Peptides against a protein of PDB entry 9GMZ. Designs and how they scored, part 49

Target 1, 343 residues: chain A of PDB entry 9GMZ
Amino acid sequence: TGFPLELLTRPATERLAYFENYTVAHPRLKEVYEILMRTIAEPAGASFIFVYGASGVGKTTLRLRVEQKLTELALPKLESDRARVPVVGIEAIAPESRYFNWKEYYTRALITLEEPLIDHKFDYGVRGISRDNFGKINVESKVVAPALRRALENALIHRHPDVFFVDEAQHFGKVASGYKLQDQLDCLKSLANMTGILHCLLGTYELLTFRNLSGQLSRRSVDIHFRRYCADSPEDVQAFKSVLLTFQQHLPLAETPNLVDHWEYFYERTLGCIGTLKDWLKRVLSDALDREATTITLKDLQKRALSVAQCQKMFKEIQEGERQLSETEADVQNLRSALGLGA

## One batch from the design tools (peptide; aimed at target 1 T1 K241)

Design b2_p20_8_s2 (made by RFdiffusion4, then SolubleMPNN; from b2_p20_8, 7 letters changed)
Fold by OpenDDE base, seed 5:
Structure b2_p20_8_s2 (fold): chain B 343 residues (1-343), chain A 20 residues (1-20)
Amino acid sequence: as target 1 above (343 residues)
Amino acid sequence: PLPPVPLPKKPLPLTPTQLP
């Protein structure tokens, strides 16, 4: 089944919005989604979930789909418990300074957790935290980070989300010293322990540095690797071609473009990352709609492709992350063998 | 292999917009 044909008579904005909102449930996304949903339902004493993978693999899409599903599953309980928030998700911002801005993090978390439509407005007992006439949280500039932390702890306890998502969580690690990374992890661990709320950190392979620094987090963390598709795997190539086939059927154009025949070029410029592929196709679709074009061509694709230099940089970052994971897997097998546990 | 099935629409806001 392709896009709804009635979209061909709709404005370019509606046609673009259709494709933007369209999510391909590709095999790796389904796998990671199922693991993440099970882990959230049954954390087994875990306080953290780490979801790591290449930039543009689809981590934000995963987060948004899990947030949706947790919200849908919580709806029957929210009728009886109007104070509850089923899930909270924020994106960590890259600090402009050598220090992670905890004040901004806590403020963003509070604003996201305390949506205007929550019937039970909690008084945080913190001077300079208020709600506007629309029920939106306002945090005055005078409020200090320790007060915002206490407000967030109280809010998380009172709202009791099933999980707290932090997207782009590698930005916690952009601190000038390894010691400060440990301090950041200890701070997050303290927040999770004090609130009893499961934290899910999504990010690039730079999150592996977080895993390696905290041997104490390893006992209370679940790791989920969101893999790209690899060209050396026939199954992965077939899955990638199936994604291209699905996207070509869901581009709201009068003539269905042949994307599948160009699969090698799509792979070369996406490294098997479906988010990168989708973003590329969005740019190309936008250009086609602006020209009132009936289809997209190879020239249209080439105009919006990532450069070879960008792909080479991204590929080096992927190879380093995949190497670190392979070494860790080998170390686990060596440890098991040394313990007399079968491989 | 069957093409990947699309996942359902954007997350609803955490609270249903009950219009007052």
Scores: peptide ipSAE 0.024, ipTM 0.431, DockQ to the pose 0.032
OpenDDE base, seeds 1, 2, 3, 4: peptide ipSAE 0.021, 0.019, 0.019, 0.032; ipTM 0.445, 0.514, 0.508, 0.581; seed 4 fails the geometry check

Design b2_p20_8_s3 (made by RFdiffusion4, then SolubleMPNN; from b2_p20_8, 7 letters changed)
Fold by OpenDDE base, seed 2:
Structure b2_p20_8_s3 (fold): chain B 343 residues (1-343), chain A 20 residues (1-20)
Amino acid sequence: as target 1 above (343 residues)
Amino acid sequence: PLPPVPLPSSPLPLSPSLLP
């Protein structure tokens, strides 16, 4: 089934919002979603989950779908436990300086954890943290990072989320020195240990450098690789074509565009990353709606495509990440063989 | 291959008081 035909009579804003909100449940997204949901339900003593993959593979979409599902599953329990928040999700910001802004991180986490509409209001025990008349958390400038950390620890313990999500988590790794990166890992590890809350860090392949620096996290972490679709795999090509077919059916236009026949061009300019594909189609749909166009043309696609130079840069970053993972898989096999466990 | 099934798109409220 395609989009609701009634959308063709609706404003351009509603037509665009339909496509923006539409999520294709493609094979790699389903696989990673199932692994992540199972790992959150049964962490087996893990304190961290690392979800890594190419920029634009769909990590934010994965996070939002897991957050939605955890919230849905918690609703029957929230009637009896009004203090509970099922999930917390934040985005890590790239540091403006050589140092990660922990004060901003803790403030954002507190604001996200303390939904204004939650019935049970928590007392942080920290002066300068308050709620406004709308129940929104306000943090005074005088509140220092150690006090915000204690407030967050207490709030996480009281609210008992099933997981704490940090999107764009490679930004923790953007610190000038290896020792400071270890200190940041130790801060996150301490937060997870003190609260008993499972942390899920989502990021690019740059997250692997952060992950590998902590030999102590290795024993208490689960790794999930969110792979792109590869053009050398017939199954991956077929999955990518199926995603294009689904998107063309869900573009709220009078005439269904033929995206599938252009699959190689879509692959060339997305590198098999479905988030990159969706964002490209959103831009092209917006342009088409602004022109009151009946369909999308190849010329409309070309106007909003990533440049070849951008794709070449992104592809080098992907190849380096995929190489590092392949070396790690080979090292595991070599270790197993050396231990006499077999391949 | 069957077309991918769409996932629900709307965020669910965190508070039961926001359930319709």
Scores: peptide ipSAE 0.019, ipTM 0.465, DockQ to the pose 0.032
OpenDDE base, seeds 1, 3, 4, 5: peptide ipSAE 0.015, 0.015, 0.008, 0.015; ipTM 0.509, 0.513, 0.503, 0.453

Design b2_p20_8_s4 (made by RFdiffusion4, then SolubleMPNN; from b2_p20_8, 9 letters changed)
Fold by OpenDDE base, seed 1:
Structure b2_p20_8_s4 (fold): chain B 343 residues (1-343), chain A 20 residues (1-20)
Amino acid sequence: as target 1 above (343 residues)
Amino acid sequence: ELPPVPLPSSPLPLSPYQLP
């Protein structure tokens, strides 16, 4: 089953939007989705979930899909508990300075948590937090970070989401070195403990450095590795080719392009990251629609590909992250073996 | 192997809080 053929008669904007909204249920996404959903349902005393993987592997797609599913599952309960929010998700902003902007973080979290359509309006007990005529939260510039923290704690307790998502969570680690990084972790830990809300941090392999600095979080965290597809695995290569075939069928073009025959080139320029692949195909599709082209060519792909230098940089970052995880797994196995627990 | 089953495209993000 491909794209709806009626899209070929629709405006370029609708054709592009179809592909943008299209999500392939590839094996790694499905696996991580199932693990994450299970962990949210049964956190077993965990306060944190860490989801880490390469940039462009599909972490944001995973988050959005889990948010959708948690919302769908909560709908029957929301009829009886109109104050409840099933899930809240924010993206952490890269700090402009060596200091993480907690004021901005708390403000964005409050704005996201307090959707205007929620019937039960909450008073945060903080001067300078108000709602406009549309029910949207307004935070005055005079409101300080500790007051916003208390407002967020109260809002999280009152709305009681099943999980609090923070995407691009590696940005918490982009603070001044040493003690300040621990202080950031302690702030997040305190927020989770004070509210009783499970936090899920999604990020690149840089999140591992943040995760490893808190030996105390290890006892209260679940780790989920969102792996890329590896060219040294025949199963991963087959899955990657299957993703290409699926995208090929869902490009709203008059002539179906043969993407699968170029799988090695797609692999070279995406490193097995499906998000990177989708973004590449979106750019190429947009160019094709602008030209009213019937198909896409290898030349069109080459025009929008990441450069070899970009791929080499991304690959080094991936290899370092995968190495750190492999060492940790080997250390666990070595510890088990040394304890006489058979491998 | 069958291509991975497409996840149903999320319709336009209806605010998850828009009651029908």
Scores: peptide ipSAE 0.029, ipTM 0.472, DockQ to the pose 0.034
OpenDDE base, seeds 2, 3, 4, 5: peptide ipSAE 0.018, 0.019, 0.018, 0.019; ipTM 0.451, 0.460, 0.491, 0.446

## One batch from the design tools (peptide; aimed at target 1 T23 A25 A239)

Design b2_p21_1 (made by RFdiffusion4)
Pose (drawn by RFdiffusion4):
Structure b2_p21_1 (pose): chain A 343 residues (1-343), chain P 21 residues (1-21)
Amino acid sequence: as target 1 above (343 residues)
Amino acid sequence: TELWEEALETLADDFDTVVEL
């Protein structure tokens, strides 16, 4: 397989768009996608899905793909329920203040729930907020956060989304003190419990500070780790080389450059994160198409790679996250012993 | 339930290339 040969006659813009739209279902992503879909299809009392992963591993692409896939299920379902949004997805806003702005979060979450059939919803539940009949949801600055949250709860319970996505969930950790971390997630827990809607939280390894704050949160959450490819296990190395081969075969050029020979350098500057690899390859392809180059040289790759210091910071954070998420037989034995079960 | 089973069987269709080992 490979890129369509017709693209060679087309201008560089078509080649670049093709490579941008190209995706690879590498095993780690496939497994994480399967687990996430299975868990969304049947939460069974869980109120959170935590998706931990390093920067550039593909959390955002996963969210987008699962959103598209779930939207397919909604079309047959719509014949039964005219007013139902299948998936709602938003991004956590990093606040300028010391603490996360819950009023802005509620405002944006309610705004994202705009639908053309707004007549079906009628009143949101509290005065002071309504659509301006121009397709935009208007909220008043005098409306307080408890009333806005109540309106969001009512809107969510009415629409009943399959899953609620909060991309970049590590911004929830912006707090004014050292004790508000548990409350920051308890608020979202209460919202999810009352609305009966699973809240899937995606973020980097900084989200691990939101892991196990309380037993209630521990039971109300499901951990999904989007592990990067590690050089330690030969199987992961084989997979990383294989992903490079697929990219080598699928980037539009006159002749396919050799990328497997330089797999070590790619891993050095990407740490196995597939998104970081594709971003680098796209940048190099764009640089090459400017000069109409027929192949990719090592010099081109080196020109637009990542700095050593950046990769050192990436690896430090990744090591900390993998150390925190590691699970061994020793932990299972310790828990068995402490539980008094034995063996 | 049936729609979910069908969707879970066709998860790989959402990707341009599937890497097999």

Design b2_p21_1_s1 (made by RFdiffusion4, then SolubleMPNN; from b2_p21_1, 9 letters changed)
Fold by OpenDDE base, seed 5:
Structure b2_p21_1_s1 (fold): chain B 343 residues (1-343), chain A 21 residues (1-21)
Amino acid sequence: as target 1 above (343 residues)
Amino acid sequence: SELIEELLANLDSVFDTVLEL
């Protein structure tokens, strides 16, 4: 089934919004979604989940769909427990300075956790944290990071989310020294331990640096690799083509563009990352709608494609991440062999 | 567990299309 044909008579903004909101559970996304949902349901003493993969693989889409599902499932319980928040998700900001801004992190986490829609007002016991007339949290500039941390700990305990998501979590790693990275991991570990809340860190392969630095976090973490599609796998190529076919059918244009016949070009410029593909198609659709075009051409695709240089850079980052994982798998096999457990 | 089945149920509630290969 394609897009609703009535969209062809709707404004360009509605047509674009349809495609922006449209989501495909492709095989890799479905697999990671199922593993993540199972781990959230039964963390088995884990305090952390690490979801790592290529930039543009679809981690943000995964997060948003999990947040939606957890919210939907919590709705019946929220009627009786008005203090509860089922899930909280934030994006980590890249520090402008050499140091991660914990004050900003705690402030953003508090603001997100204490949305205006929460009827049950909580007193943080911290001077300079207030709610405005709309119920929005206001944090005065004078509030120090340790006070914000205590406020967040209390809020997380009181709201008791099933999981706390941090997207772009590789930004925690942008600390100039391994020592400071360990301090950050210890801070996150302490927050998870003090609150009893499961943390899910989503990010690039740079998250593997966190896994390697904390032997204590590794014992209390679940790792989820969100893989891209590989052109050397016939199954992965078929999955990628199926996604292209699906997006082709859901572009709200008068004439269905032929995307599938260009699958190699789409693969070349996305590296098998479906998020990158979707974002590319959004840009091309926006341009087509602005021109009142009936379809999308190869020339329209080429205008909004990532450059070869961008793809080469992204591919090197992917190859380094995939290499580190392959080495880890080999190390596990070597350890098993050395223990006499067999390969 | 029943909870896991509930969590994994109805992918169509959160995805517009589920691809089966």
Scores: peptide ipSAE 0.432, ipTM 0.882, DockQ to the pose 0.680
OpenDDE base, seeds 1, 2, 3, 4: peptide ipSAE 0.246, 0.429, 0.261, 0.219; ipTM 0.823, 0.882, 0.824, 0.810

Design b2_p21_1_s2 (made by RFdiffusion4, then SolubleMPNN; from b2_p21_1, 11 letters changed)
Fold by OpenDDE base, seed 1:
Structure b2_p21_1_s2 (fold): chain B 343 residues (1-343), chain A 21 residues (1-21)
Amino acid sequence: as target 1 above (343 residues)
Amino acid sequence: SALIEEALANLDSYFDSILEL
């Protein structure tokens, strides 16, 4: 089934919003979703989940779908427990300086946990945190990071989410020294331990460097690799073509474009990353709607494609991440061999 | 909210359609 044909009579803004909100289900997204949902339901003493993969693979889409499902599953319980929040999700901000802004992180987390719609308000035990007339949290500039941390710990304990999501979590690793990186890991570990809340860190392959620095986190963490589609796998190529077929049916244009015949060009410029593909198609759709075009041409695709140089850079970052994971798998085999367990 | 619910319903319907295949 394609897009609702009524969209062809609607404003360009509604047509674009339809495609922006549309999510293609694809095998890798489903697999990672099922693993993540199962791990959240049965953490087995884990304090952390690491979800890593290429930039533009679809990690934010995964997070949003899990947040949505956890909220849906919690609705019947939220009627009886008005203090509970089922899930909290934030995006980590890239530090403007050599130091991660913990004050900003804690403030954003508190604002997200204390949604105005929550009827049951509690005291944070911290002066300079207030609610406005709409119930929104306001943090005074004088409130220091240690006080905001205590407020967040109290809020997480009181609201008891099933998981705390941190998207773009590689930004914790962008600190210049290994010591400061360890301090950040210890800070997150302490927050998870003090609150009893499971933390899920989503990010690029730079998260592997962050994960590998803490031998204690490795014992209390679950790893989920969100893989791209690979052109050397016939099954992955077929899945990628199926995604293109679904996207072409859901582009709200008068004439359905033939994207599938150009699958190699789409693969070349997305590296098998479905988020990168969706963002490319959004840009091309916006341009087509602005021109009142009936369809999308190869020339329209070429105008909004990533450059070969951008793709080469992204591919190098992917290959380095995939190499580090392959080395970890080889280290497991070497450990098994050294223990006499066989291959 | 409603657009998110509709996007969910579309995803669930799509996952259901893939599970029926």
Scores: peptide ipSAE 0.017, ipTM 0.478, DockQ to the pose 0.102
OpenDDE base, seeds 2, 3, 4, 5: peptide ipSAE 0.018, 0.014, 0.014, 0.013; ipTM 0.468, 0.377, 0.401, 0.419; seeds 2, 4 fail the geometry check

Design b2_p21_1_s3 (made by RFdiffusion4, then SolubleMPNN; from b2_p21_1, 12 letters changed)
Fold by OpenDDE base, seed 5:
Parts: structure tokens; C-alpha cells; sequence
Structure b2_p21_1_s3 (fold): chain B 343 residues (1-343), chain A 21 residues (1-21)
């Protein structure tokens, strides 16, 4: 099984879009998807879900597929409830000013919740928030962050999504001098409590700092570790090779490249992160299509690979995150042993 | 729950197939 052979006669844009939309059902993605969907359906009094893992592991892909599925499941009910939005997802922005921009966050969240095609118009009760002639939300520069927060609270209550996704949520940890990370967490807790909406924060291992700072969050949160594939696990190596085999069959090129024979080089330059692998292959495919090439070579791969220095930096960040989790698991086991619950 | 069963139904509609080595 491979790509539709008819793509070989189609424009480069359509060939690239096919590969971009192809989402390999790899074991870790399936596992995390099932846990996340179960937790959204039965939150059991949780206000937060934390999905953490390496940069490029595939968290954004997970989010988008969950958003698609929740939307599909809600469609029959949306005909009767035209005010409802089944799911909302945003990406938190890296702040230019070293500090998280709450004004920008609230503005983006409001714009996403109030998509122009939503029939039921809502008045936010905030001066300087309006809709244009196309139904697009406009926020005047004079609107302050506390007013935008109230507008978002009202919009979340009115639209009542099953979950509110925030991707790249480690950016909430970027606090001003004299501010505490605790203040950012208390702000998020208050938003979840005031709206009754389940929040899912996706991000790097920097999200572990959010868990450690608040013993109150741990009581109201579910943690999901999206693991990379590890080269010291035979099962993980087999899964990674299976992903390479799948991608090589789904690259819309005249000659199927042998990616599997280069699995060690792919592992070296992706650290077992499937998102990093897919993005690398997209860049290489784009270059091949631009040259009207019949296949991709090792030289084409090398041209678009992350540098060894980039991989070394990313690997240090991963090792630190995995170490912190391993220490936490050991602490839990020590606590269980001390309580007489056994190993 | 029925919601979980519905949410996990047709995983092949959410993800594309993986080839096994």
C-alpha cells in the first residue's frame, strides 16, 4: 500500500499536500490519543490536562486530530445548538518582550471561539470588541487584558466547548522580573474555574514546572506523557522503522526511496521524534518536487537535516525532562513503599 | 461510556495506516 499513483501526474502543491495530510498511526500517538479522548469524555472533576513531551514529538498533530474528531462527533447536535463550539484550540505565542502576553492570548482565544461562520452572535459586554461586516472579531487597541479576560470567560461559557486546547503552553512560564510562575498558574486555574471548561495544555517538558509548583493543580489535573521513541528499546526501534517504511511508501515520487536502510541517520537527526521526522521529509519532498526529481537521495536528506549541534541541544533538553520524570516516578514509588502499599 | 465508545470508534478515520515491518 502506498500513495495514489494518480498523484504523479498532479501539481507539486497537491503532491505536497497529500504528504502533509498523511498522519501515520504510530503506537505512541494512538496511546496518547486514546488516553486524551477518554479524559475529555470523563474528566472526573479534572480542570486541566497536561500533555508534555519532546519538541517535535507530534503534540500539535495529536491536538488537530482530537479537534477534528470532537467536531465530527458534535456535528449532529450543532444543528439544534447553534451557539455551541465543540472544541477550541490555540497556540500560545513565544513572547517578544520576555514576558507572556495575556492580552494577545485572550485576543487570539476570542477570535478562535468567535469564528465568522457561527450563526449565533454574542455580545461580550466589552466596549471596543466588535464584529466587522464579515463577522470577524475586532479588538480595539484600548481594550485592556482584564476586559478581554471577561469577554473570553463569557464566550467560553456561552460556546461551552468540551475542551479548550493551548498548544506550546510552556510559554506561560515566561514571567516578568518580580512576577512568579504561580501567578500565571492561578490565572489559568481561575479561568478554568470561572468557565467550567476543561483546559488541555500541550507543551515541552517545561510544563513539568507547572505540575511541581502547585500541589493543588495535581489534584485537578491529568498528566499525559507523550514519549519519543528510544533507541535502547527494541520495540521503539521497530516502531520507528515502521514509521520510516510508511513514509517512504507515501512520498508521492516516481521511485520509492529507501528510508528504512538509513534509520540510524534518521534517528540521529530526529531523536525518535516523529513530528521532527515528518517536517524534515516535507522539506526534502518540497525540494524534490521543485527539481522534478524522481526520488530523494541521502544528499537531499543531508541538505535539510538539523545540524549535529541542534540535535545535541535538543537531546540535552529531552534528557533533562526525562530525568525529572524518572525522579518523580522514583519519588512516587518511595512514597508507596513508605506507606506500605508495596512496590 | 457510550461517549468513549463513540469517541474511539473508527480510529482509521482519524489516522492513516501504519505499515508493520
Amino acid sequence: as target 1 above (343 residues)
Amino acid sequence: SKLIEEALANLDSVFDSILVL
Scores: peptide ipSAE 0.348, ipTM 0.856, DockQ to the pose 0.609
OpenDDE base, seeds 1, 2, 3, 4: peptide ipSAE 0.331, 0.339, 0.340, 0.333; ipTM 0.852, 0.859, 0.853, 0.855

Design b2_p21_1_s4 (made by RFdiffusion4, then SolubleMPNN; from b2_p21_1, 9 letters changed)
Fold by OpenDDE base, seed 3:
Structure b2_p21_1_s4 (fold): chain B 343 residues (1-343), chain A 21 residues (1-21)
Amino acid sequence: as target 1 above (343 residues)
Amino acid sequence: SELIEELLSNLDDYFDTILEL
């Protein structure tokens, strides 16, 4: 089955929106989704979930689909408990400065927890936090980070989400010179402990630095590796080609482009990351729709492809992350062997 | 657990089908 043919008569905006909303159930996404959902259901005393993988592997898509599922499952309970928010998801912002902006983080988290649809007025116990007539949170500039933290702690306790998602969480690792990354981790750990809310940090392989710095976080953390597809694995290549086949059938164009025949070029420019692939195709589709084109050509793909230099940089970052994981696995095996536990 | 089964139910409502080659 392909896209609804009626889309060919619809505005370019609707055609683009169809493709943007299309989420291929590729094997790695399903696997990570299942592990994540199981971990959220049964945290087993975990306070953190780390979801790490290449940039553009699909972590944001994973988050959004989990948020949707948790929201839908909570709907029957939300009728009786109007204070509850089933899930909260934010994106950590890259600091403009050399240090993570905790004020901005707490403000964004508070705003996200207090969507206008929540009729239940909550008093944060902090002066300078108010709701406007539209239910939107207003945070006065005079409110300091420790006060915003207390407000967020109170809001998280009151709203009691099953999980708190932080996307692009590698940005917590951006500490000023002379500050310890450990202090940032202790801050997050304290927030999770004080609220009793499970935190899921999604990010790049830079999150592995957080895992390695705190033996206490590692004891209360579940790790989920969101792997890319590897060209040296026939199964991964087949899955990647199947994704291309799926996308080519779901591009709302009059003539179906042959993406599968160009799988090596797609792999070269995405490194096996499906999010990167989708974003690339979305850009190319937008250009094609603007031109009222009947199909997408290789030349259209080339115009919107990541440069070889960008791919080489991304690949080095991936290789370093994959290497660190492989070394960690070897260290675990060595530790087991040293303990007299069979490998 | 029943909760895990509920959480993993209706995956097709959240993900679009992948076509197999």
Scores: peptide ipSAE 0.250, ipTM 0.806, DockQ to the pose 0.606
OpenDDE base, seeds 1, 2, 4, 5: peptide ipSAE 0.214, 0.021, 0.219, 0.020; ipTM 0.788, 0.514, 0.792, 0.540; seed 2 fails the geometry check

Design b2_p21_2_s1 (made by RFdiffusion4, then SolubleMPNN; its pose is not in this set)
Fold by OpenDDE base, seed 4:
Structure b2_p21_2_s1 (fold): chain B 343 residues (1-343), chain A 21 residues (1-21)
Amino acid sequence: as target 1 above (343 residues)
Amino acid sequence: MEEQRLQELAEEIEKETKELF
């Protein structure tokens, strides 16, 4: 089992695209995917889903696969309900300024929600929002954030997606001095409540700080921890090695590289994050294809590896996030003990 | 033994990949 051997006769662009589009259903991705799909189908009165984990763990891959699946499941209904969009997914942008740009967020959300395939023109009730001749949404610079919010609320109500995804959602936590992070969270709550649309926020462990500011969100949210693989767990090491084995079989090269023999080096430079691993392998594959190489060597891997200093920084951020979660779990146990529920 | 186990796990992942994605 591996890549289609016919790819070896195909252009480098097609070989690279194959690997880019290939998604390994590794145990943690499968687990989180199943929980997320179930929660979207049966939110049980939740207004928010928080998916948090290390940078490069695979949250964007998770989002894209859920978006694809929700779209596929909705296709038969979209023929009868031409106004419906099954899912909308955006990435929150890191603000260039000291504060989150809501105007840009609402604009991007509207543009994404209103992709050209929707035959039904919706009137946003806002002047300066139009469709071009290609059906793309154009937002005039004069349109202010409160008007864009109302347009988005109306669009979300009309299009009624099963979920609204926001990737890199930790960027909502970037507030100017004197503004409260709570105000950002209250803004999102209001959007979810006004539209009745389930919001899924995907982000790093910085999203926990945002999540913890609202006790009321705790009642209306589902939390999903997308864990990395840990080298201190034999099961996680085996899973990580099996992912390496799967990737080596799916690298469209004439000679299958032995990645598994270098698992410790891969772990050292990815911290058990499969997204980081895939991105690394993609860069190395691209270099190999450009050279018409038959295989990938350790030297090729080393050339595209993250530096030790980068890995140390990333690991410190992960450890702080994992510590914060461990403290939260301990707090739950302390609460249970204090309530007399026992351990 | 380890190689065989890894191959079995990779085959499971490949099966799940085809089923889910």
Scores: peptide ipSAE 0.525, ipTM 0.937, DockQ to the pose 0.890
OpenDDE base, seeds 1, 2, 3, 5: peptide ipSAE 0.511, 0.518, 0.523, 0.525; ipTM 0.934, 0.936, 0.937, 0.937

Design b2_p21_2_s2 (made by RFdiffusion4, then SolubleMPNN; its pose is not in this set)
Fold by OpenDDE base, seed 5:
Structure b2_p21_2_s2 (fold): chain B 343 residues (1-343), chain A 21 residues (1-21)
Amino acid sequence: as target 1 above (343 residues)
Amino acid sequence: SEMERLQKLAKEIEEETKRLF
């Protein structure tokens, strides 16, 4: 078990790419992946899925693996239905202004949905939307947000994806007062309702604010908490150590580094977030490959670690999110008890 | 041993990785 030994004779770029593309099916990722895949297959009238968790827990990795799987599952049907796109995924951009840029959002969504490889082309009926010589969508600066929304609605109806992913979805909330946040959610809800397309929003614990603002969204949404590994749980510590052991076997170096012996240091600088861990190891691997090193040392790890100040900030954000969830769980138990339902 | 237990868990992760991804 481990990386293909033939990689040791390959260029540094191929060795790095191997590790970048390698996704460890760690227990929390597997759990969330299975829940998300099941929910997409059987949404039961849900219009939204919220996937929330710590920064660097692995939400983008989850999205990409689900997109890949949905594409693979759709391939036999795509041969007969050349208009269909099985899945679409975008990343929400942090706005430069005090307002979420809906024009940019719709533009990015259209560009992603209308990839050049789609055989069946259609006209959106919107002036200033065109295809280049490569079939890529081009949107002129004069096209207004309401026209882009109509184009996206039509595209989503015609392409009929099983889900529309929005990564970094907390960026909808950073810009607006709670009232403006509601307007943004109502806009997303309208898009989901008009198209009949399930939306999945992935983001930090700031997504909980979205969950609490709309009782109507609450009734039509599924929540998925992507938890980190906790050092106060022996089972989580064992899982985290086993992930370190798996990663050390998949670093394409001549000598297998002993990452497990440094598990406390890895935990201190990742807070139990496997995405943060993988990104750290990628940086360290890149440095090692550039030096033609045979292994990774503690000094190499220390050079690319997050600072203590960064970890303290991230930990405060995690603790606040986990607190809000624990209060919500207690409220549910109290409500059930008050209704005469067992806990 | 602890290391044998970790190796078992890592093997299970590797098997699931091949199955899912």
Scores: peptide ipSAE 0.583, ipTM 0.959, DockQ to the pose 0.942
OpenDDE base, seeds 1, 2, 3, 4: peptide ipSAE 0.571, 0.560, 0.574, 0.577; ipTM 0.957, 0.954, 0.956, 0.958

